# Peptides against a protein of PDB entry 6PSE, part 36

Target 1, 78 residues: chain A of PDB entry 6PSE
Amino acid sequence: PSEEEEYARLVMEAQPEWLRAEVKRLSHELAETTREKIQAAEYGLAVLEEKHQLKLQFEELEVDYEAIRSEMEQLKEA

## One batch from the design tools (peptide; made by RFdiffusion4, then SolubleMPNN)

Design b2_p13_4_s4 (from b2_p13_4, 6 letters changed)
Fold by OpenDDE base, seed 5:
Structure b2_p13_4_s4 (fold): chain B 78 residues (1-78), chain C 78 residues (1-78), chain A 13 residues (1-13)
Amino acid sequence: as target 1 above (78 residues)
Amino acid sequence: as target 1 above (78 residues)
Amino acid sequence: DEIEAFFRKILAE
């Protein structure tokens, strides 16, 4: 039998005291996991913002680079 | 009484059938929340990698820009 | 990196 099937059987055959303890355990784990999920989402958004700002800086530098490149090319052709 | 206190009382006074159903509910929510947490972490790492690659490209462009800027400055000073 | 470490910790669980 799979661990999942064994766990299901355990829940089915368990006494009320074990079941109450399991509800408490699962509630605690759910609360912690939820907090971690939220934190992961917040970090993800922060990294996205950093990447976006970097992209803007990169695009500005590309414009400046092309301006100088074009000026240099004009000087060489003259 | 707080919702938490009311819930605790409900668990304490509940019949085995309700407790088994609650274990099932919490297990399901925990599994889903865990999956979402993992997905958020995977996505976050992907964005970090993208930001890193963008940073490398930006630094390469800065080098190229400074090279042209320096060459242009030399030509102007001559 | 703190954020990277956090994500890797989650994935290592």
Scores: peptide ipSAE 0.690, ipTM 0.878, DockQ to the pose 0.973
Fold by OpenDDE base, seed 1:
Structure b2_p13_4_s4 (fold): chain B 78 residues (1-78), chain C 78 residues (1-78), chain A 13 residues (1-13)
Amino acid sequence: as target 1 above (78 residues)
Amino acid sequence: as target 1 above (78 residues)
Amino acid sequence: DEIEAFFRKILAE
């Protein structure tokens, strides 16, 4: 039997006291896991913002670079 | 009474059939939340990698820009 | 990087 099947059997045969304790345990784990999920989402958004700011800086530099490159090219052709 | 206190009371007074159903519900939610947490972490790492690649491109462009800028400055001073 | 470490910790569980 799989661990899942064994667990299902345990739940079926368990006394009320064990079931209440299991509800409490699962509730605690769910709360912790939910907190971690939220934190991960927040960090993900922060990194996205950092990436966005870096992209803006990159695009500005590209504009400046092309301006100088174009000027240099014109000077060489004159 | 808070929702938490009311829920605690419900668990205390619940019949075994309800408790088993609640264990099943919580187990399902925990599994889903765990999956979402993992997905968030995977996505976060992907964005970090994208940011890193963008940074490398930015630094390369900075080097090229400074090279042209320096050359232009030397030409103007001659 | 603390964010990277956090993500890697989750995936290492």
Scores: peptide ipSAE 0.690, ipTM 0.878, DockQ to the pose 0.967
Fold by OpenDDE base, seed 2:
Structure b2_p13_4_s4 (fold): chain B 78 residues (1-78), chain C 78 residues (1-78), chain A 13 residues (1-13)
Amino acid sequence: as target 1 above (78 residues)
Amino acid sequence: as target 1 above (78 residues)
Amino acid sequence: DEIEAFFRKILAE
């Protein structure tokens, strides 16, 4: 039997005391996992913002670069 | 009483049938939350990689920009 | 990087 099937059987045959303990365990794990999920989302947003700011800076530099390149080309042709 | 305290009391007084149903519910929510957490982490790593590549491109452009700027300055002074 | 480490920790679980 799969581990999932074995676990399901355990739950079916379990006494109330075990079931209460399992509810407590699962509740705790769910709370922790939820916190981690939220933290991951927050970090993801922070990185997205950093990337966005960097992209803006990059695009500004590209504009400046092309301006100088064009000017330099004109100077060399003169 | 807090919602947490009320829930705890419910668990303490619950019949086995309710407890089994609660274990099933919590297990399902934990599985879903875990999947979401993993997806968030995978996405976050992808964004980090994109940011890293962008930073490398930015630094390369900065080098090229300074080179042209310097050359242009020399041309104007000549 | 702490953020990267956090993500990798999650995926290592």
Scores: peptide ipSAE 0.691, ipTM 0.878, DockQ to the pose 0.974
Fold by OpenDDE base, seed 4:
Structure b2_p13_4_s4 (fold): chain B 78 residues (1-78), chain C 78 residues (1-78), chain A 13 residues (1-13)
Amino acid sequence: as target 1 above (78 residues)
Amino acid sequence: as target 1 above (78 residues)
Amino acid sequence: DEIEAFFRKILAE
């Protein structure tokens, strides 16, 4: 049997005391995993913001670069 | 009492059938939340990679910009 | 960085 099937059997045959302990364990793991999920989402948003700011800076530099490039081209063609 | 305390009381007073159902519910939620956590991390790494590539492009443009700026400065000072 | 390390830690689980 799969680990899942074995676990399911254990749950079906378990006494109330074990089941209560398992509910407590799973509740704790769920709370921790939920916190980690939220933290991951927050970090993801932070990275997105950093990327966005970098993109803005990049686009600003592109504008400045094209301005100087164009001016340079005009000077060289004169 | 807090929601947590009320839930704890419910678990303590619950019959085995309810407890088994709760274990199943919590196991399912934990599995889903774990998957979401993993997906958030994968997405976060993807954004980090995008930011890294953008940073490389930005730094390359900075080099090109400084080269043209310096050349322009030399031409204007001549 | 710490964010990358955090993500990699999650994926290493």
Scores: peptide ipSAE 0.691, ipTM 0.879, DockQ to the pose 0.966

Design b2_p13_5_s1 (from b2_p13_5, 5 letters changed)
Fold by OpenDDE base, seed 5:
Structure b2_p13_5_s1 (fold): chain B 78 residues (1-78), chain C 78 residues (1-78), chain A 13 residues (1-13)
Amino acid sequence: as target 1 above (78 residues)
Amino acid sequence: as target 1 above (78 residues)
Amino acid sequence: SVLEEFKKRYEEE
């Protein structure tokens, strides 16, 4: 049997004392995992914002670069 | 009593049938939340890589821009 | 974990 099937059997055959302990364990793990999920999402959003700001700066520099390039090209062709 | 205290009391007074159902519920939620946590982290790593690549491109453009700026300044001062 | 790796790389970037 799979690990999942073995666990399911354990739960079905368990005494109330074990079941209460398992509820407590799972509740704790769920709370911790939920906190970690939220933290991961917050970091992800921060990175997205940083990337967006960098992209804006890059686009501004591209515009400035093309302006100078064009000016220089005109001066050299004159 | 707090919601947490009330829940704890419920678990202590619950019948085995309810406890087994609660274990199943919590197990499912934990599995789902764990998957979401991993997905969020993987997404964040992907965005970090994109940001890094953009930063490299930006730095290359800065070098090229400064080169042209310097050349133009020299030509204008001559 | 993947989360710990993400946190580490974010701090390094």
Scores: peptide ipSAE 0.503, ipTM 0.869, DockQ to the pose 0.955
Fold by OpenDDE base, seed 3:
Structure b2_p13_5_s1 (fold): chain B 78 residues (1-78), chain C 78 residues (1-78), chain A 13 residues (1-13)
Amino acid sequence: as target 1 above (78 residues)
Amino acid sequence: as target 1 above (78 residues)
Amino acid sequence: SVLEEFKKRYEEE
């Protein structure tokens, strides 16, 4: 039998005291996992913002670079 | 009473059939929340990689820009 | 843990 099948059998045969303890355990794990999920999302948003700011800086530098490159090319051709 | 206190009372007074159903519900929510947590972390890692690649490109462009800027400055001063 | 790896890499970059 799989662990899942064994667990299902345990739940079916369990006494109320065990079931209450299991509800408490699962509630605790759910709360912790939920906090971790939220934290991961917050970090992800922070990275996205940092990437966005970097992208804006990169695009500004590209414009400035192309301007100087073009001017330099004109000077060399003249 | 808080919702948490009300829930705790419900668990204490519940019949075995309700408790088994609650174990099943919590197990399902835990599984879903766990998947969402993992997905958020994986997405964050992907964005980090994109940010890193962009940073490398930005640094390369900065070097090239400074080289041309310096050359242009020398030409204007001469 | 994927989450711990993400946190670690984020702090390093």
Scores: peptide ipSAE 0.502, ipTM 0.869, DockQ to the pose 0.962
Fold by OpenDDE base, seed 2:
Structure b2_p13_5_s1 (fold): chain B 78 residues (1-78), chain C 78 residues (1-78), chain A 13 residues (1-13)
Amino acid sequence: as target 1 above (78 residues)
Amino acid sequence: as target 1 above (78 residues)
Amino acid sequence: SVLEEFKKRYEEE
């Protein structure tokens, strides 16, 4: 039998005291996992913002670079 | 009473059938939340890699830009 | 875990 099947059997045969303890355990784990999920999302958002700002800086530098490149090319052609 | 206190009372007074259903519900929510947490973390790692690659490209462009800027400055000083 | 790896890499970058 799989661990999942064994756990299902345990739940079906369990006494109320065990079930109450299991509800408490699962509630705690759910709360912790939820906090971790939210934290991961917050970090992800921060990274996205950092990437976006970097992209803007990159695009500005590309414009400046092309301006100087064009000026240099014009001087060489004269 | 807080919602937490009311829930705690519900668990203490609940019958086995309700408790088994609650274990099943919480197990499902925990599995779902765990999957979402993992997905958020995986997404975050992907964005970090994209940011890193963009940073490398930006640094390369900065080097090229400074090279042209320096050349242009030398030509203007002559 | 994937989360711990993410946190570690985020702090390093």
Scores: peptide ipSAE 0.504, ipTM 0.869, DockQ to the pose 0.967
Fold by OpenDDE base, seed 1:
Structure b2_p13_5_s1 (fold): chain B 78 residues (1-78), chain C 78 residues (1-78), chain A 13 residues (1-13)
Amino acid sequence: as target 1 above (78 residues)
Amino acid sequence: as target 1 above (78 residues)
Amino acid sequence: SVLEEFKKRYEEE
């Protein structure tokens, strides 16, 4: 039997005291996993913001670079 | 009573059939939340890689920009 | 874990 089938059988044959303990265990794990999920999402948003700011700086530098490149090109053609 | 205290009382007074259903519900929510946590982390890693590549491009452009700027400065001083 | 790797990489950037 798969681990899932074995666990399902355990739950079906369990006494109320074990079931209450399992509800408590699962509730704790769910709370911890939920906190970790939220933390991952917060980090992801921070990285997105950092990337966005870097992109803006890059685009500004591209504009400045093209201006100087164009001026230099004109000087070389004269 | 707090929602937590009310839920704790519900679990303590529940019949085995309700407890088994609650274990199933919590197991499902834990599995879904775990998948969402992993997806958030994977997405974050992808954005970090994008930011890193953008930073490399930015640094390369800075080098090229400084080269042209320096050449232009020398021409203006002559 | 993937989460631990993400945290580590974020701190290194």
Scores: peptide ipSAE 0.500, ipTM 0.869, DockQ to the pose 0.965

Design b2_p13_5_s2 (from b2_p13_5, 8 letters changed)
Fold by OpenDDE base, seed 5:
Structure b2_p13_5_s2 (fold): chain B 78 residues (1-78), chain C 78 residues (1-78), chain A 13 residues (1-13)
Amino acid sequence: as target 1 above (78 residues)
Amino acid sequence: as target 1 above (78 residues)
Amino acid sequence: SIYDKFLEEYKKE
């Protein structure tokens, strides 16, 4: 039997006292996991924004670089 | 009474059938939330790597840009 | 866990 099936049997055969304790345990874990999920999402969004800003800066520099490169090329060919 | 206190009382007064159903519900939600947390973390790591690569490219371009800028400055001043 | 790894890397950046 899978762990899931074994756990299911345990729940079905458990006494009320165990069940109440399990509800409490699961509620706590769910609350913690939810907090962590939200935190991870927030951090991910922050990194995305940072990457976007960096991309913009990179593109600006590319434009400036090509302008100077082109100017220099023209001067050297003249 | 807070929602948490009311829920706690509900759990304490609940019948085994309700408790088993609640364990099942919480287990399902925990599994889903855990999956979502992991996905968020995986995505975050990917974006961090992308940002890092972009940073390296940006720094390379900065070096090249400054080299050309400096060369052009020297030529114009001569 | 992968979650912990992400948090660690995020803090480094």
Scores: peptide ipSAE 0.575, ipTM 0.875, DockQ to the pose 0.977
Fold by OpenDDE base, seed 2:
Structure b2_p13_5_s2 (fold): chain B 78 residues (1-78), chain C 78 residues (1-78), chain A 13 residues (1-13)
Amino acid sequence: as target 1 above (78 residues)
Amino acid sequence: as target 1 above (78 residues)
Amino acid sequence: SIYDKFLEEYKKE
């Protein structure tokens, strides 16, 4: 039998005291995991914003670079 | 009383059938939340890598830009 | 875990 099947059997055969303890355990783990999920999402969003700002700066520099490149090319062609 | 205190009382007074159902509910929510946490982390890592690559490209362009700027300045000073 | 790895990399940035 799988661990999942064994756990299911344990829950089915458990006494109220064990079940109450298990509810408490699971509630705690759920709270922690939820906090971690939210934290990961927040950090991910922050990185996205940083990436976006960097992209904007990159695009601005590309425009400036092409302007100078074009001017340089024109001067060399004359 | 807080919702937390009310829930704690509910668990303390609950019958085995309710407790087993609650264990199942919490287990399911924990599994889903864990999956979401993992997905958020995976996504975050991907964005970090994209940001890193963009930063490298930006730094390369800065070097190229400064080279052309310097050359242009030298030509104009002559 | 992948979560721990993400946090580690995030803190390096």
Scores: peptide ipSAE 0.575, ipTM 0.875, DockQ to the pose 0.981
Fold by OpenDDE base, seed 1:
Structure b2_p13_5_s2 (fold): chain B 78 residues (1-78), chain C 78 residues (1-78), chain A 13 residues (1-13)
Amino acid sequence: as target 1 above (78 residues)
Amino acid sequence: as target 1 above (78 residues)
Amino acid sequence: SIYDKFLEEYKKE
């Protein structure tokens, strides 16, 4: 039997005291996992913002670079 | 009473059938939340890698830009 | 875990 099937059997055969303890355990794990999920999402958004700002700076520099490159090329051809 | 205290009372007074259903519900929510946490982390890592590559490209362009800028400035001063 | 890896890399940046 799979681990899932074994767990399901444990739940079905368990006494109320065990079930109450399991509810408490699962509630705690869910709360912790939820907090971690939220934290990961927040950090991900922060990185996205940093990347976006960097991209804007890069695009501005590309424009300036092409301007100087073009001017330099024209001077060399003259 | 707080929502937490009310929930705790509900769990303590519940019949085994309700408790088994609650274990199943919490297990499902935990599994879903865990998958979402993992997905958020995977996405975050991907964005970090993209930002890192962009930063390297930006630094290379800065070097090239400064080289041309310096050359152009020298030509203008001569 | 992948979650821990993400947190570690995030702190480095």
Scores: peptide ipSAE 0.574, ipTM 0.875, DockQ to the pose 0.979
Fold by OpenDDE base, seed 4:
Structure b2_p13_5_s2 (fold): chain B 78 residues (1-78), chain C 78 residues (1-78), chain A 13 residues (1-13)
Amino acid sequence: as target 1 above (78 residues)
Amino acid sequence: as target 1 above (78 residues)
Amino acid sequence: SIYDKFLEEYKKE
């Protein structure tokens, strides 16, 4: 049997004391994991914003660079 | 009493059938939340890498831009 | 874990 099947059997055959302890354990892990998920999401959003700002700056610089490059090319060809 | 205290009381007074159902519910939510946490982390890492690459490209363009700007300035002043 | 790795890399940036 799989670990999942064995665990399911354990839950079915468990005494109330074990079940209460398991509820407590799972609740704790869920709370911790939820906090971590939220933190990861927050950090991800922060990085996305930083990347977006960087992208905008890069695009502006590209435009400025091409303008100067074009002018320089025209001057050299004249 | 707080919601947490009320829940704790519920767990203490619950029948085995309710406790088994609660274990199942919490296990499901934990699995789902864990998957979401991992997904958020994976996405965050991807965005970090993209941001890093963009930063490198931006820094290279800044160097190139300053070189052309300086040359252009020198030509205009001459 | 990948979560820990993300947090570590995030702190470096």
Scores: peptide ipSAE 0.578, ipTM 0.876, DockQ to the pose 0.978

Design b2_p13_5_s3 (from b2_p13_5, 7 letters changed)
Fold by OpenDDE base, seed 1:
Structure b2_p13_5_s3 (fold): chain B 78 residues (1-78), chain C 78 residues (1-78), chain A 13 residues (1-13)
Amino acid sequence: as target 1 above (78 residues)
Amino acid sequence: as target 1 above (78 residues)
Amino acid sequence: SILEEFKRKLAED
């Protein structure tokens, strides 16, 4: 039998005291996992913001670069 | 009483059938939340990679920009 | 949810 089937059997045959303990255990794990999920999402949002700021800087530099490049090109042609 | 206290009371007074159902519910939610956590982490990693690639491009552009700037400066001084 | 917000922002980026 799979671990899942064995667990299902255990739950079905368990006494109330064990079931209450299992509810408590699962509730705790769910709470922890939920916090971790939220943390991961928050981190992702922070990285997105950093990427956005970097993109803005990059675009600004591109504008400046093209300006100088164009000026240089004109000077060389004259 | 807080929702937490009320829930604790419910668990303590519940019949085995309800407890088994609650174990099943919590197990399901835990599995889903775990998948969502993993997904959030995967997305975060993807954004980090994108940010890294952008940073490399930015640094390359900075080098090119400084090269042109320096060349232009020398030409103007001559 | 914060996760959905992340997904949305990622898609818009």
Scores: peptide ipSAE 0.417, ipTM 0.863, DockQ to the pose 0.949
Fold by OpenDDE base, seed 4:
Structure b2_p13_5_s3 (fold): chain B 78 residues (1-78), chain C 78 residues (1-78), chain A 13 residues (1-13)
Amino acid sequence: as target 1 above (78 residues)
Amino acid sequence: as target 1 above (78 residues)
Amino acid sequence: SILEEFKRKLAED
């Protein structure tokens, strides 16, 4: 049997005291996992913001680069 | 009392049938939340990779820009 | 949710 099937059997045969403890354990794990999920989402958003700022900087540099490139090209063609 | 305290009281007074159902519910929610956490992390990783590639492109452009800037500066100082 | 917001913003990029 799978671990899931064995766990299901354990739950079905468990006494109330074990079940209450398991509810408490699962509630705790759910709370922790939920916090971690939120943290992961927040981190992803932060990275997305950083990428956006980097993109803006990149585009600004492209403008500056093309300006100098164009000026240089004009000087070389003269 | 807080919702947590009320829930704790409910768990303490609950019959085994309710407790087994609650274990099943919490296990399901934990599994779903865990998948969502992993998904959030995977998305964050994808954004990080995109940001990394953008950073490489930015740094390459900076090198090219500084090369042209330096050449232009030399020409203007001559 | 913040996760859905993240997914939405990621899709907009």
Scores: peptide ipSAE 0.420, ipTM 0.864, DockQ to the pose 0.952
Fold by OpenDDE base, seed 2:
Structure b2_p13_5_s3 (fold): chain B 78 residues (1-78), chain C 78 residues (1-78), chain A 13 residues (1-13)
Amino acid sequence: as target 1 above (78 residues)
Amino acid sequence: as target 1 above (78 residues)
Amino acid sequence: SILEEFKRKLAED
């Protein structure tokens, strides 16, 4: 049997004391995993915001660069 | 009592059938939350790499911009 | 842990 099937059998054959302990264990793991998930999401959002700000700066610089490039080209062609 | 204290009492007073159902519920939620945590971290890493590449492009453009700006300034001062 | 890897990369950024 798979580990999943074996675990399912354990749960079905378990005494109440084991089941209560398992509920406590799973509740603890769920709380920790949930906190970690939220933290990862918050970090991801922060990086997205930083990337967005960087993109805005990049686009502004592109506009300024093209303006000077165009002016320089006009001076050379004249 | 807090929700946590109330839940603890429910677990202590619960019958085996309820406890088995709770183990199943918590196992399912833990599996889903774990998957979501991993997904959030993977997404964050991807965005971080994109930001890094954008930063490199921005720095290259800054170098090119300053080169043209300097050349233009020299032409005006001469 | 993929989360720890993300935290490490973020700190190095």
Scores: peptide ipSAE 0.451, ipTM 0.866, DockQ to the pose 0.964
Fold by OpenDDE base, seed 3:
Structure b2_p13_5_s3 (fold): chain B 78 residues (1-78), chain C 78 residues (1-78), chain A 13 residues (1-13)
Amino acid sequence: as target 1 above (78 residues)
Amino acid sequence: as target 1 above (78 residues)
Amino acid sequence: SILEEFKRKLAED
């Protein structure tokens, strides 16, 4: 049998004391995993905001660059 | 009592049938939360890579901009 | 949720 099937059998045949302990274990793991999920999401949002700000700066620099490039081209041709 | 204390009491006084159902419920929630955590992490990593690539492009443009700016300054002063 | 917000913002970026 698979690990999943073995676990299912264990749960089915377990005494109440084991079941209570398993509920406690799973509750703890769920709480930790939930915190980790939230943390990952928060971090991702922060990175996304940083990327957005960087993009705005990049676009502004592109505009300035094109302006100078155009002016330079005119001066060289004159 | 707090919600946590009430839940703890419920687990303590519950019948085996309820406990088995609770193990199943918690296992399911843990699995889902784990998937969500992983997904959040994967998205975060993707954004980080995109931000990194954008930063490289930005730095390259800064170099080019300064070069043209300097050349323009020299032409205007001459 | 914060995760859904992240997904939404990521899609808009």
Scores: peptide ipSAE 0.422, ipTM 0.863, DockQ to the pose 0.965

